# Peptides against a protein of PDB entry 6GMG: the designs that were tried, part 19

Target 1, 331 residues: chain A of PDB entry 6GMG
Amino acid sequence: DSDDRVTPPAEPLDRMPDPYRPSYGRAETVVNNYIRKWQQVYSHRDGRKQQMTEEQREWLSYGCVGVTWVNSGQYPTNRLAFASFDEDRFKNELKNGRPRSGETRAEFEGRVAKESFDEEKGFQRAREVASVMNRALENAHDESAYLDNLKKELANGNDALRNEDARSPFYSALRNTPSFKERNGGNHDPSRMKAVIYSKHFWSGQDRSSSADKRKYGDPDAFRPAPGTGLVDMSRDRNIPRSPTSPGEGFVNFDYGWFGAQTEADADKTVWTHGNHYHAPNGSLGAMHVYESKFRNWSEGYSDFDRGAYVITFIPKSWNTAPDKVKQGWP

## One batch from the design tools (peptide; aimed at target 1 G250 V252)

Design b1_p23_1_s3 (made by RFdiffusion4, then SolubleMPNN; from b1_p23_1, 11 letters changed)
Fold by OpenDDE base, seed 2:
Structure b1_p23_1_s3 (fold): chain B 331 residues (1-331), chain A 23 residues (1-23)
Amino acid sequence: as target 1 above (331 residues)
Amino acid sequence: SAADAARAELINQAGKEAELKSL
């Protein structure tokens, strides 16, 4: 129960992490040891190492979402989300494909839809957009200048995002970022901010008014990216897990992975940081663990989820929670 | 699947925290 959640204790600022453990191609550690790593590597504000605050430790204690929360400085809103969907593959497979032996029609359609998403292309789209946004942020000292730069960059690239409404999540994302308005953050200066990326895994079949089959096997039409832009409408994501297909089966509601602003061009070499569950060292779940996964391990996901989105948000450039290079594990 | 086995190990077959609506 969420009532068993405990905020991890403070770690001394100069305490070095213990070695991470290998786990299914990932690097794994207990949350307290991640705090130690975070303080050594990611805690810097204006180049100065900081102890993780009680508030930050509390955010972190929420599990996978907590990792993204502490590093982004805000609870994930998921408004500026990207994915890639192969519509032709989907249509062709539905038309010409057949359910597997024992597979229901709904299960077949849900599987085909899931398989029609391309995680690598979705991630690449988010990186492309983040790059455009970062160029637009350069030397923009007010929001108007940022938006003008952004429109020019998009026009030069013939990007469909240039046609988005001014109130869209795409154009409003910066102004809606708390750290942009903070005196020690952006201080309303776009040039002090940078775009960062995280990912969310979730279930498509969340509509309670839909068929039970869609809730069990996925909604093939839900959470598709808009053509040209790659934008996903996340407004209907309410963290509803997949419905059980058998008695006693249970699914988790979401997973979050933090990427930040890594410059590694090879997607397969990028590192994604995530957590298993909320920290309950004295409860049935036990201590929270933090994982650093390569893209292949992250993008594989679980049977709990049939959607992956890559989300853009912003952090101050003075924060080191999104460095150009991320090393997996410790040392 | 291998992913499902990894899931069982990583999350201890437990749920994750719900979204905090106030945030």
Scores: peptide ipSAE 0.081, ipTM 0.759, DockQ to the pose 0.166
OpenDDE base, seeds 1, 3, 4, 5: peptide ipSAE 0.025, 0.054, 0.069, 0.027; ipTM 0.640, 0.735, 0.739, 0.648

Design b1_p23_1_s4 (made by RFdiffusion4, then SolubleMPNN; from b1_p23_1, 12 letters changed)
Fold by OpenDDE base, seed 3:
Structure b1_p23_1_s4 (fold): chain B 331 residues (1-331), chain A 23 residues (1-23)
Amino acid sequence: as target 1 above (331 residues)
Amino acid sequence: SAENQKRAELINQAGQEAIEKSL
């Protein structure tokens, strides 16, 4: 069925987008029109507009992950992920709460766990860390200087991340970013890079060795952030969807939302860009659509997912895929 | 429902498999 995927055609560099349409509180457009917007707004390299390359259009065609892929310049690795979990709420609700009528114990526990995650606090933590990283990058001309700066910043803030291993995703993320090493990217100069954020929605009950109930209703203990750091171990995320709870029910594997490096302090005003499915204009799924959602609409997610992670990666400052301000829709 | 419609549109599995094979 991946055989139905088509790479969107090239759009002329000077072609202006058609207006976006409202869709359930978000702005929506077809992928070809998003390419037009992208070329006008996000395509800039060293201040010059660029036509979206065939490679970039191919990346984009993969759906929600494609939006993050084209804007970050790499396929999401999800290694440096943050979340917030209210352990006290979870414990209290498990102790004092009761399953709803017809709700099994496993359903109840899975639901309570899902509800114990705070998407806003998770996002805030990622933004906080990204800010620290950006300060560490600013005047660092080699990786050693960046790491030294980062450790100093963390020490000054008494941040638990200072205790992470040197090989942890936190400290290794920059060196593992392809665009950091590229001549036209970072060129091994941290000061040419900036931290950016995207989000992934996924299912907690991915362990095939676990109970069927965990696969159907969630694993309450899976993908929790580490206390103090907020880091989520994503190593067990294998893009396995939720198991059906009834005959004919099906769930999707993941969703990705691109935030970038918006400076809007109010989380509710931030814009998240995401896609619905891979581009199949001649297939059953149809053309890919791109959505620009406010944080509330993004963070709400779908019943397919019970986890949200906010991931940090890096892009060259010369790229305009993560501007300070993102406007929803067009014009 | 609006949610069901959104879910029906959020199909990325085939794309993911293709990427995993290409990487």
Scores: peptide ipSAE 0.127, ipTM 0.788, DockQ to the pose 0.264
OpenDDE base, seeds 1, 2, 4, 5: peptide ipSAE 0.028, 0.093, 0.077, 0.031; ipTM 0.644, 0.777, 0.758, 0.697; seeds 1, 2 fail the geometry check

Design b1_p23_2 (made by RFdiffusion4)
Pose (drawn by RFdiffusion4):
Structure b1_p23_2 (pose): chain A 331 residues (1-331), chain P 23 residues (1-23)
Amino acid sequence: as target 1 above (331 residues)
Amino acid sequence: SAADSEANAAKINAKNAEAEAKA
């Protein structure tokens, strides 16, 4: 009867996954089966396949956060985040639009702020920034050389990110990555690391001391990207879900999607990996399922979330959790 | 039902909180 979280059992390294295919842009499989796929194509350490450890299987069993947690080796902090927001469209649609049939002005403002974000440009911005970071750490063998290389290209590219504080989440992203300092990971050598990207969908109205309207319909001024840099201050994100509008209405507080470092230029052809909920086959929600969605399927989101952030972190190059190509389903 | 919908979301959110505390 218990809807307790259980850890999926160990899968032998030779066990192949059951086949599955995408339908209308999304593929799904039970977590036990995804572990088999992950061990075949994502588990490599210096080209050697590995079994998903007991700890990794535990992390994965927590739901959507599990895929990102496993692939990055760290519970997601969301410290370095980017998004795109059309300020002109937002200001114009507020002073020219009107609420629709059955909207409070708080609901109208909350929706317009939501629709003003552009998740394609937001992902595109994280893409170009991660590319600059990877070029900066290619031949840099200490952090100082990495930061010098990073600032040099940003200044020459006239990127407002050059003026970020030395201790900002941007410039401190590499040094604050645990695997960067680990002797078996980056070993304080930026050339052994790689920038990767994952996404977080979440709710904007997370201030418990704010009006109920913002908790139910969103805070338009919350989690907007800074101009020029596109950085999103994630410090006030506390994993608080959207408040219900009627009794019985339940919302999920966040969703994580793993992109990695795919080389596909078509943002619409990129695959994003995420789970539906925690693993509980003997309970109410049932077994965890891992979803592999095209970008547009992922960025479609849900009414639960009115904000999207595209996050950059680092993993060692010796890993294979962010390959150049990601295929939906199996084989 | 509506109550089930809320209970299900509460289960997910509680486990999300556990994952954050574990971290």
Fold by OpenDDE base, seed 3:
Structure b1_p23_2 (fold): chain B 331 residues (1-331), chain A 23 residues (1-23)
Amino acid sequence: as target 1 above (331 residues)
Amino acid sequence: SAADSEANAAKINAKNAEAEAKA
């Protein structure tokens, strides 16, 4: 029950983290220890270490989304999302493949659709776009200059995003970022902002008007990226979990992983920070744990989810929540 | 709404055992 959620207590600014626990290529710790790490490594504003505020601790307490929330400075809107889908693979597997023993046709189609998404290519697309955006931001002192730079960069790369509407999430994302407008943030200066990435895992079969089979096994046609751009229409994502396939089965509504702005070129070496559940130290779920996972561990996801999206947002460059290098665990 | 966002955020559960089995 959400009523068991507790805001983690404040940690002294100078308190060093305890060692993280290694687990299957991940580093794991309790939320309070992550706060300690966050204060030492990620808290900096204009080069000055900050204590995590009560508000930030409250955001963090919500679990996986809380990690993205505290580091991005806003609740995820997921509007600027990217993925990669292999349409040829999907068609070929549907044509030439067969359901497994005991697998329904709908289950087979849902599985084949899930397997036709390429998480690495989706991530790479988001990184490519974030790089273009960062170049457009670098010397832009107003939104008009940013948009002009962005269009030029896209034209030079012959990127299909150049054809997006001016009101699209792609062009409107910066202006819709609260920290861009904040005096201590961007202060309406694009050059003070940088693009950052997080990922969301979610269920495709969210349409309540669809078949029960789509809700149970996935909607093969839902949340596909647009050809050329890689943009995913996230407007139909309402955080509806997968429907149970058997009595007593339950699925989680979403997972969020924070990447930020790591410069590591090898996707497999990138670190993704996420939480397991909301912080309920006195409840049945227990204390929230924070995981720092390698890309493989993150991108594998759970059976709860058949879609992954890589989302771009913006933070002030003065924030250290998205450093160029992220070290897994502690020390 | 912000309230809807908070309500949705509170629904996260642990699935780490499955992730560990895949790793």
Scores: peptide ipSAE 0.032, ipTM 0.710, DockQ to the pose 0.082
OpenDDE base, seeds 1, 2, 4, 5: peptide ipSAE 0.029, 0.029, 0.031, 0.030; ipTM 0.698, 0.656, 0.710, 0.701; seed 2 fails the geometry check

Design b1_p23_2_s1 (made by RFdiffusion4, then SolubleMPNN; from b1_p23_2, 9 letters changed)
Fold by OpenDDE base, seed 2:
Structure b1_p23_2_s1 (fold): chain B 331 residues (1-331), chain A 23 residues (1-23)
Amino acid sequence: as target 1 above (331 residues)
Amino acid sequence: SAEDNARRAELINAYNQEAEAKA
């Protein structure tokens, strides 16, 4: 359907970006200008700036997922996802609450479920786990050492993740990361890798065998985190959008936001990078824009989505796509 | 809110589908 998608042209390595502009509380720029910023700030491999390759520019051109794609080095698999859900709040609200005027029961339940997720706590859980993983990676020179370290760290923290199966996404994520195996990446050395985080917004009502109401208003039981671990089973996420509730209404499949490995302790001050749509400068959609949002703006999401997951993956430490500090906008 | 609606309008469904096909 995206016949108008165009790969942004190469930008000279020495070209500085133009200033970003404010857009609804976030910094915004056209994709070409983001490439310029990316080359100046995030492109470094082993401390050297790199021109964004044609392949990377092509990845980026896909929109919101493209930002995560180019910075993580792989298309998001979303296997290691975390969230936080307040079960007590959900149950109490269902029991004691009632649908709003004009709200159906299904709509009410879907809304209550959505509101029972805590994006900040979900993000915090992912950061906590990423921190544990990073400690496990730090002095591990093979996967076995990494896994041993990881188990030890989890035991020390009395973390329920220690009980996960060895084949779970939690333990297998590193070895399944392409850049871990690359000679110029991890080279099979865990200590050369670091955990990074991105977020995905998506719709809960994706089960085509479920009721139409769930597809329209959300499935209250879908994509809840497991107690103790916070892990979300993403296996049933097939990028199916919310079903229309009225004629002419349409919803988007997903949204992706790149966080990386920022060390800012205040969640509200963290920066999330995402895109609006695929790059179509000669089409009706126009050029792709890239946004750098604070957590509040990112986590608010859209009515298209009722779930937010925070996903951990890995990149080589030699990459600067996930720096400790991300500055919103330019300059 | 109006702001939310404006932000929502930035997302296009088609690009997501294409990305899936490419992956």
Scores: peptide ipSAE 0.149, ipTM 0.781, DockQ to the pose 0.287
OpenDDE base, seeds 1, 3, 4, 5: peptide ipSAE 0.056, 0.121, 0.146, 0.030; ipTM 0.648, 0.781, 0.787, 0.616; seed 5 fails the geometry check

Design b1_p23_2_s2 (made by RFdiffusion4, then SolubleMPNN; from b1_p23_2, 9 letters changed)
Fold by OpenDDE base, seed 4:
Structure b1_p23_2_s2 (fold): chain B 331 residues (1-331), chain A 23 residues (1-23)
Amino acid sequence: as target 1 above (331 residues)
Amino acid sequence: SAAENAARAALINEAGAEAAAKA
């Protein structure tokens, strides 16, 4: 019951974290201990450690989305999302493949669609775009200068994003970022901001007007990236979970993973921070846990989800919630 | 897998998060 959610208590600024525990190749800890780590490592504003505020602790308490929320400074809007889909693989497998024993046609098509997404290429596309945006931000002191720089960068790279509408999430993302407008944030100066990345896992079969089979086994045509740009239209994502395929089966709505702005070139060595569920220490769910996973563990996802998107947003450069290097666990 | 089952049991997200963010 949502009524069991509790905001974690404040942690002293100087309190060091306890060691994380290994969990299936991940580093795991309770949310209170993550707050301690966050204060030591990620809390810095203009080089000074900060205690996690009550508001930030409340955001964090909402689970997996809370980790992204506290580190990005805003609730995820998911508007600037990227993925990679191998259309040739999809068509070939549908044509030449066969359903497994006991697998329905709808199950087969949903599975083939899921397997036709390339998580690594999707992540690399988001990193590429974030890099272009960061170059456009570097010497831009107003939004007009940023947009001009961005268009020039895209033209130089012959990137299909240059053809996006001026009102698209791609060009409007910076102006729609609250921290860009804040005096202690960007202060309307693009050069004070940097692009950051998080990921969302979700279900494709969310259309209530579609067939029951699509809701149970996935919609093969839903949430595909646009050719050339890699942009995913997320407007139809309403956090609707997968429909049960058997009595008593239940699925969750989404998962969020925070990457930030790590510079590690090897995708497999990047660290993704995510939570399990909302914090309910006195409820049936128990205390919230935070995981730091390698890309392989993150990108694998769960059977609850058949889509992954990599989303770009912005934070002030003065924040340390997206450092160049992230160490897994503690110490 | 046991790992997947443990993870699924853990991924109950608070439905009220979006509402709280808009408030």
Scores: peptide ipSAE 0.044, ipTM 0.757, DockQ to the pose 0.201
OpenDDE base, seeds 1, 2, 3, 5: peptide ipSAE 0.045, 0.028, 0.026, 0.027; ipTM 0.761, 0.707, 0.690, 0.692; seeds 1, 2 fail the geometry check

Design b1_p23_2_s3 (made by RFdiffusion4, then SolubleMPNN; from b1_p23_2, 13 letters changed)
Fold by OpenDDE base, seed 4:
Structure b1_p23_2_s3 (fold): chain B 331 residues (1-331), chain A 23 residues (1-23)
Amino acid sequence: as target 1 above (331 residues)
Amino acid sequence: SAEQNAKNAELINKYGQEAAEKA
């Protein structure tokens, strides 16, 4: 099928957004109007508004991942991912629970595994770690100082992350961030960077060598967080969607939501920005829409996905793509 | 690769489907 994706046109820097519309408890707008809002609110570099560049508009045009891409400055690598899994709940439900009427054993196990993840606790873990990282960044003028600070912070909190290997995504994430090395970004100065969070929804049953049941109903053992750290090994995530359970059934490969660095303590009041699909105004899919959802709306996900991860990356402090406060919608 | 990332980014999520159904 021909790639019907189109890069949204440029919007004048002084163009104010049209009002967002409510949609299923979230604020919704067309991608062009989001660009207008982005230019007014999130585009700032060193306090100065910027027009969204053609490159940024192209990134944005890819849909849900595009929102995270344009705001983080890089395509998501998902290396530093966190989740929360209740092992006791999982074991107890498998032992004492029963399949629903018409539910296969594999379907039951997949469902129980999905339900054993706690999105709120996963998000809180990511926020906790991001806070530790931000403290470690604050006065560190080289990577060595950052790593030393990070280890000290972790030791003080008796955090299991202190035992991670130096090559782990946890310790390597900053150095692997392109904007950290950019002259107009971090310029190799950790104190110029801040930790930010986004979320990914995806399918657990991605192993092609596994049983068909795991691909259809989930792999209960896949993408679990490590005990103590909450780290999820994302190396096996290849953006493979859930396998159809019936002819004609199709599932989406992933979803991404941008949180940034909001300081709102109540998780339920945090705002998550995401897109519906790639921008195809002349195609069957139509124009891309952008949504600003509360955590409840975001974290609910879809049956297409049985895993949610909260990922930490870094952006320059000079960027305003991750402000302390995000207002839902417009005005 | 950038190309692989681009292909993976060509997605349709449920929000898009819901919007299309309402239009």
Scores: peptide ipSAE 0.034, ipTM 0.682, DockQ to the pose 0.073
OpenDDE base, seeds 1, 2, 3, 5: peptide ipSAE 0.031, 0.030, 0.031, 0.025; ipTM 0.685, 0.685, 0.685, 0.660; seeds 1, 2 fail the geometry check

Design b1_p23_2_s4 (made by RFdiffusion4, then SolubleMPNN; from b1_p23_2, 10 letters changed)
Fold by OpenDDE base, seed 5:
Structure b1_p23_2_s4 (fold): chain B 331 residues (1-331), chain A 23 residues (1-23)
Amino acid sequence: as target 1 above (331 residues)
Amino acid sequence: SAAENAARAALINKAGQEAAAKA
């Protein structure tokens, strides 16, 4: 129940974080300490540190999505999502593979579909597209110029995204970003914005009209990327968790990881920031913890999820929530 | 609403449990 959610208290602007704790290759800390780190490292607007506002602390308190929310400046819409799916692997494994002992056919198909997604390639595709978008943004002082630049970049790269409809989330993403329109944000100037990336883990079997097996074991056909573009239609993602396979089993609805705009070329060295749950220091869940994970730790996900998407959004360049270099933990 | 969607985030910290299971 979200009723026990508490907004973390304000932290003094100059308060330094306590050391993070190692946790299975991750750096872990309590949410209040992350706020301290955030104020020191990520809070900068036009080069000046800012105290995390009450609104931002409230956003953060929602857990994993809260980390992405506070850093992106908006609740994730997941409109511009990318993934990579190996269709040949999927077909081959379905044809030649066999269910494991005790595995149902539906469970087998769901597992094979899950395993046919490549998180690294999905992430790489998102980074590639973000780079193209950033080039298109760089000298564009209005949306028309941005779109023209974007189309030109895509044409030069022979990218299938050039064939997307003008109303596609791909082309509309910038104009639909609140911070782009804000006076202290983009102020309708694309060159003041940059593309950033976050990831969402979720369950494929969300169609309530589908079979119980799909809800329990996954829908092999759901949330596949479009060929050539890598775009995932996220319109059917309703934050519905996996259905229990046994009595008392429960699954969570999603996980979010914040990457931002790190320039580290080695995916395995990139840092992903995420939360465990909403902040409930006086509740059964306890205080929210924030994790800074390497890509491997993030991309492994949980059994709760069989899909991963890498989503592009935009933030003002004046924000430091997506620096080129992210250091894991503290100090 | 965004808040309603966020409120449904009942992530239980499975990171430690799954890491322990994989170790």
Scores: peptide ipSAE 0.031, ipTM 0.717, DockQ to the pose 0.042
OpenDDE base, seeds 1, 2, 3, 4: peptide ipSAE 0.027, 0.029, 0.030, 0.030; ipTM 0.646, 0.644, 0.655, 0.685; seeds 1, 2 fail the geometry check

## One batch from the design tools (peptide; aimed at target 1 G63)

Design b1_p24_1 (made by RFdiffusion4)
Pose (drawn by RFdiffusion4):
Structure b1_p24_1 (pose): chain A 331 residues (1-331), chain P 24 residues (1-24)
Amino acid sequence: as target 1 above (331 residues)
Amino acid sequence: SLPTPAPRPPSSVLDAYMDSMRAK
């Protein structure tokens, strides 16, 4: 009867996954089966396949956060985040539009702010920034050389990110990555690391001391990207879900999707990996399922979330959790 | 194996997610 979280059992390294295919842009499989796929195509350490450890299986069992937690080796901090927001569209649709049949002004403002974000450009911005970071760390063998290389390309590219504080989440992203300092990971050598991207969907109205309207319909001024850089201040994100509008209405507080470092130029052809909930086959929600969605399927989101952030972190190059190509389903 | 030196978050963070899934 217990809807307790259970850790999926160990899968032998030779066990192949059951086949599955995408339907209308999304593929899903039970977590036990995804572990088999992950061990075949994502588990490589210096080209050697590995069994998903007990710890990794535990992390994975927590739901959507599990895929990103496993692939990055760290619970997501969301410290370095990017998004795109059309300020002109937002200001114009506020002073020219009107609430629809059955909207409070707070609901109208919350929706317009939501629709003003562009998740394709947001992902595209994180893409170009991660590429600059990877070029900066290619031949840099200490952090100082990495930061010099990073600032040099940003200045020459006239990127407002060059003026970020030395201790900002942007410039401190590499040094604050635990695997960067680990002797088996980056060993303080930026050339052994790689920038990767995952996404977080979340709610904007997270201030518990704010009006109920913002908790139920969103805070338009919250989690907007800074101009020029596109950085999103995630420090006030506390994993607080959208408040219900009627009794019995439940919302999920966040969703994580793993992109990695795919080389596909078509943002619509990129695959994003995420789970539906924590693993509980003997409980109410049932077993955890891992979803592999095309970008548009992922960026469609839900009414639970009115904000999207595309996050950059680093993993060692010796890993294979962010390959150049990600295939939906199996084989 | 893949090194994972990062600390874990407080359990209340994960519980809040599981509660939200149950609520839905």
Fold by OpenDDE base, seed 5:
Structure b1_p24_1 (fold): chain B 331 residues (1-331), chain A 24 residues (1-24)
Amino acid sequence: as target 1 above (331 residues)
Amino acid sequence: SLPTPAPRPPSSVLDAYMDSMRAK
């Protein structure tokens, strides 16, 4: 229950962060200290650092989604999502594999489906598309020019995305970005925007009309990427958590990780920023903590989730919430 | 109301889980 959620207090603009705590290959700190780091590193607008506003602090207080929210400037809509699924592996394992001891058929199928997703390839696909989009943005001063550039880029690369409908989230994502339309943001100039990436972990078995087994162990057919494009239809993602498989068991509804626009070519060296839960310093959950994890730590996810999507959105180039390089932790 | 993440297990439990996964 979010009733105990509290907005973190303002931090002085010049307040330097305390050292992060290393933990299992990631860096961890309390939300207040992340705000300090954010102000020093990510807050810059047109090269000038800014104090995190009350509104931004409120967004951040929502936990893992809050990290993505404050850095992207909008609550995640998850419309332009990518993943990679090995259909051949899935079919082969279903046909030739067998359930483990004590594993039900439904559990087996759900697990096989989960394991047939490749997080790294999904991430790479998103990066590839983001790169194409950035090229299309670079010299486009209106949306029409951007779309034309995008189509040309896709055609030159023989990318299946060229066949997407004009109403596709792929083509509509920019125009549907609030910061694109803002005067102090993109001001309707695509060349002032850049593509950024975040990731969402969630549960496939969200169809309440489906079998209980699918809700408990996953829906093997749900949220698969379209062949060729890698696009995932996220329309049926309603933040419904995995159903308990035993009494007393409970699962989290989702997790979000912020990547931004890092240029590090090695996926394993990229840094993902995420939070544990909403900020409730006086509640049972306690203060929100922020983690900066390497890809291997982020992509592993939890048993709560059997899907990982990599989502593209846009921010103004004047923002520094998605720098080329992210340093893990502090100092 | 905006969706918020559900409560998570203690960080120590999650860290242990993550560590175990990496060790495999």
Scores: peptide ipSAE 0.069, ipTM 0.701, DockQ to the pose 0.043
OpenDDE base, seeds 1, 2, 3, 4: peptide ipSAE 0.045, 0.025, 0.033, 0.030; ipTM 0.689, 0.632, 0.640, 0.693; seed 3 fails the geometry check

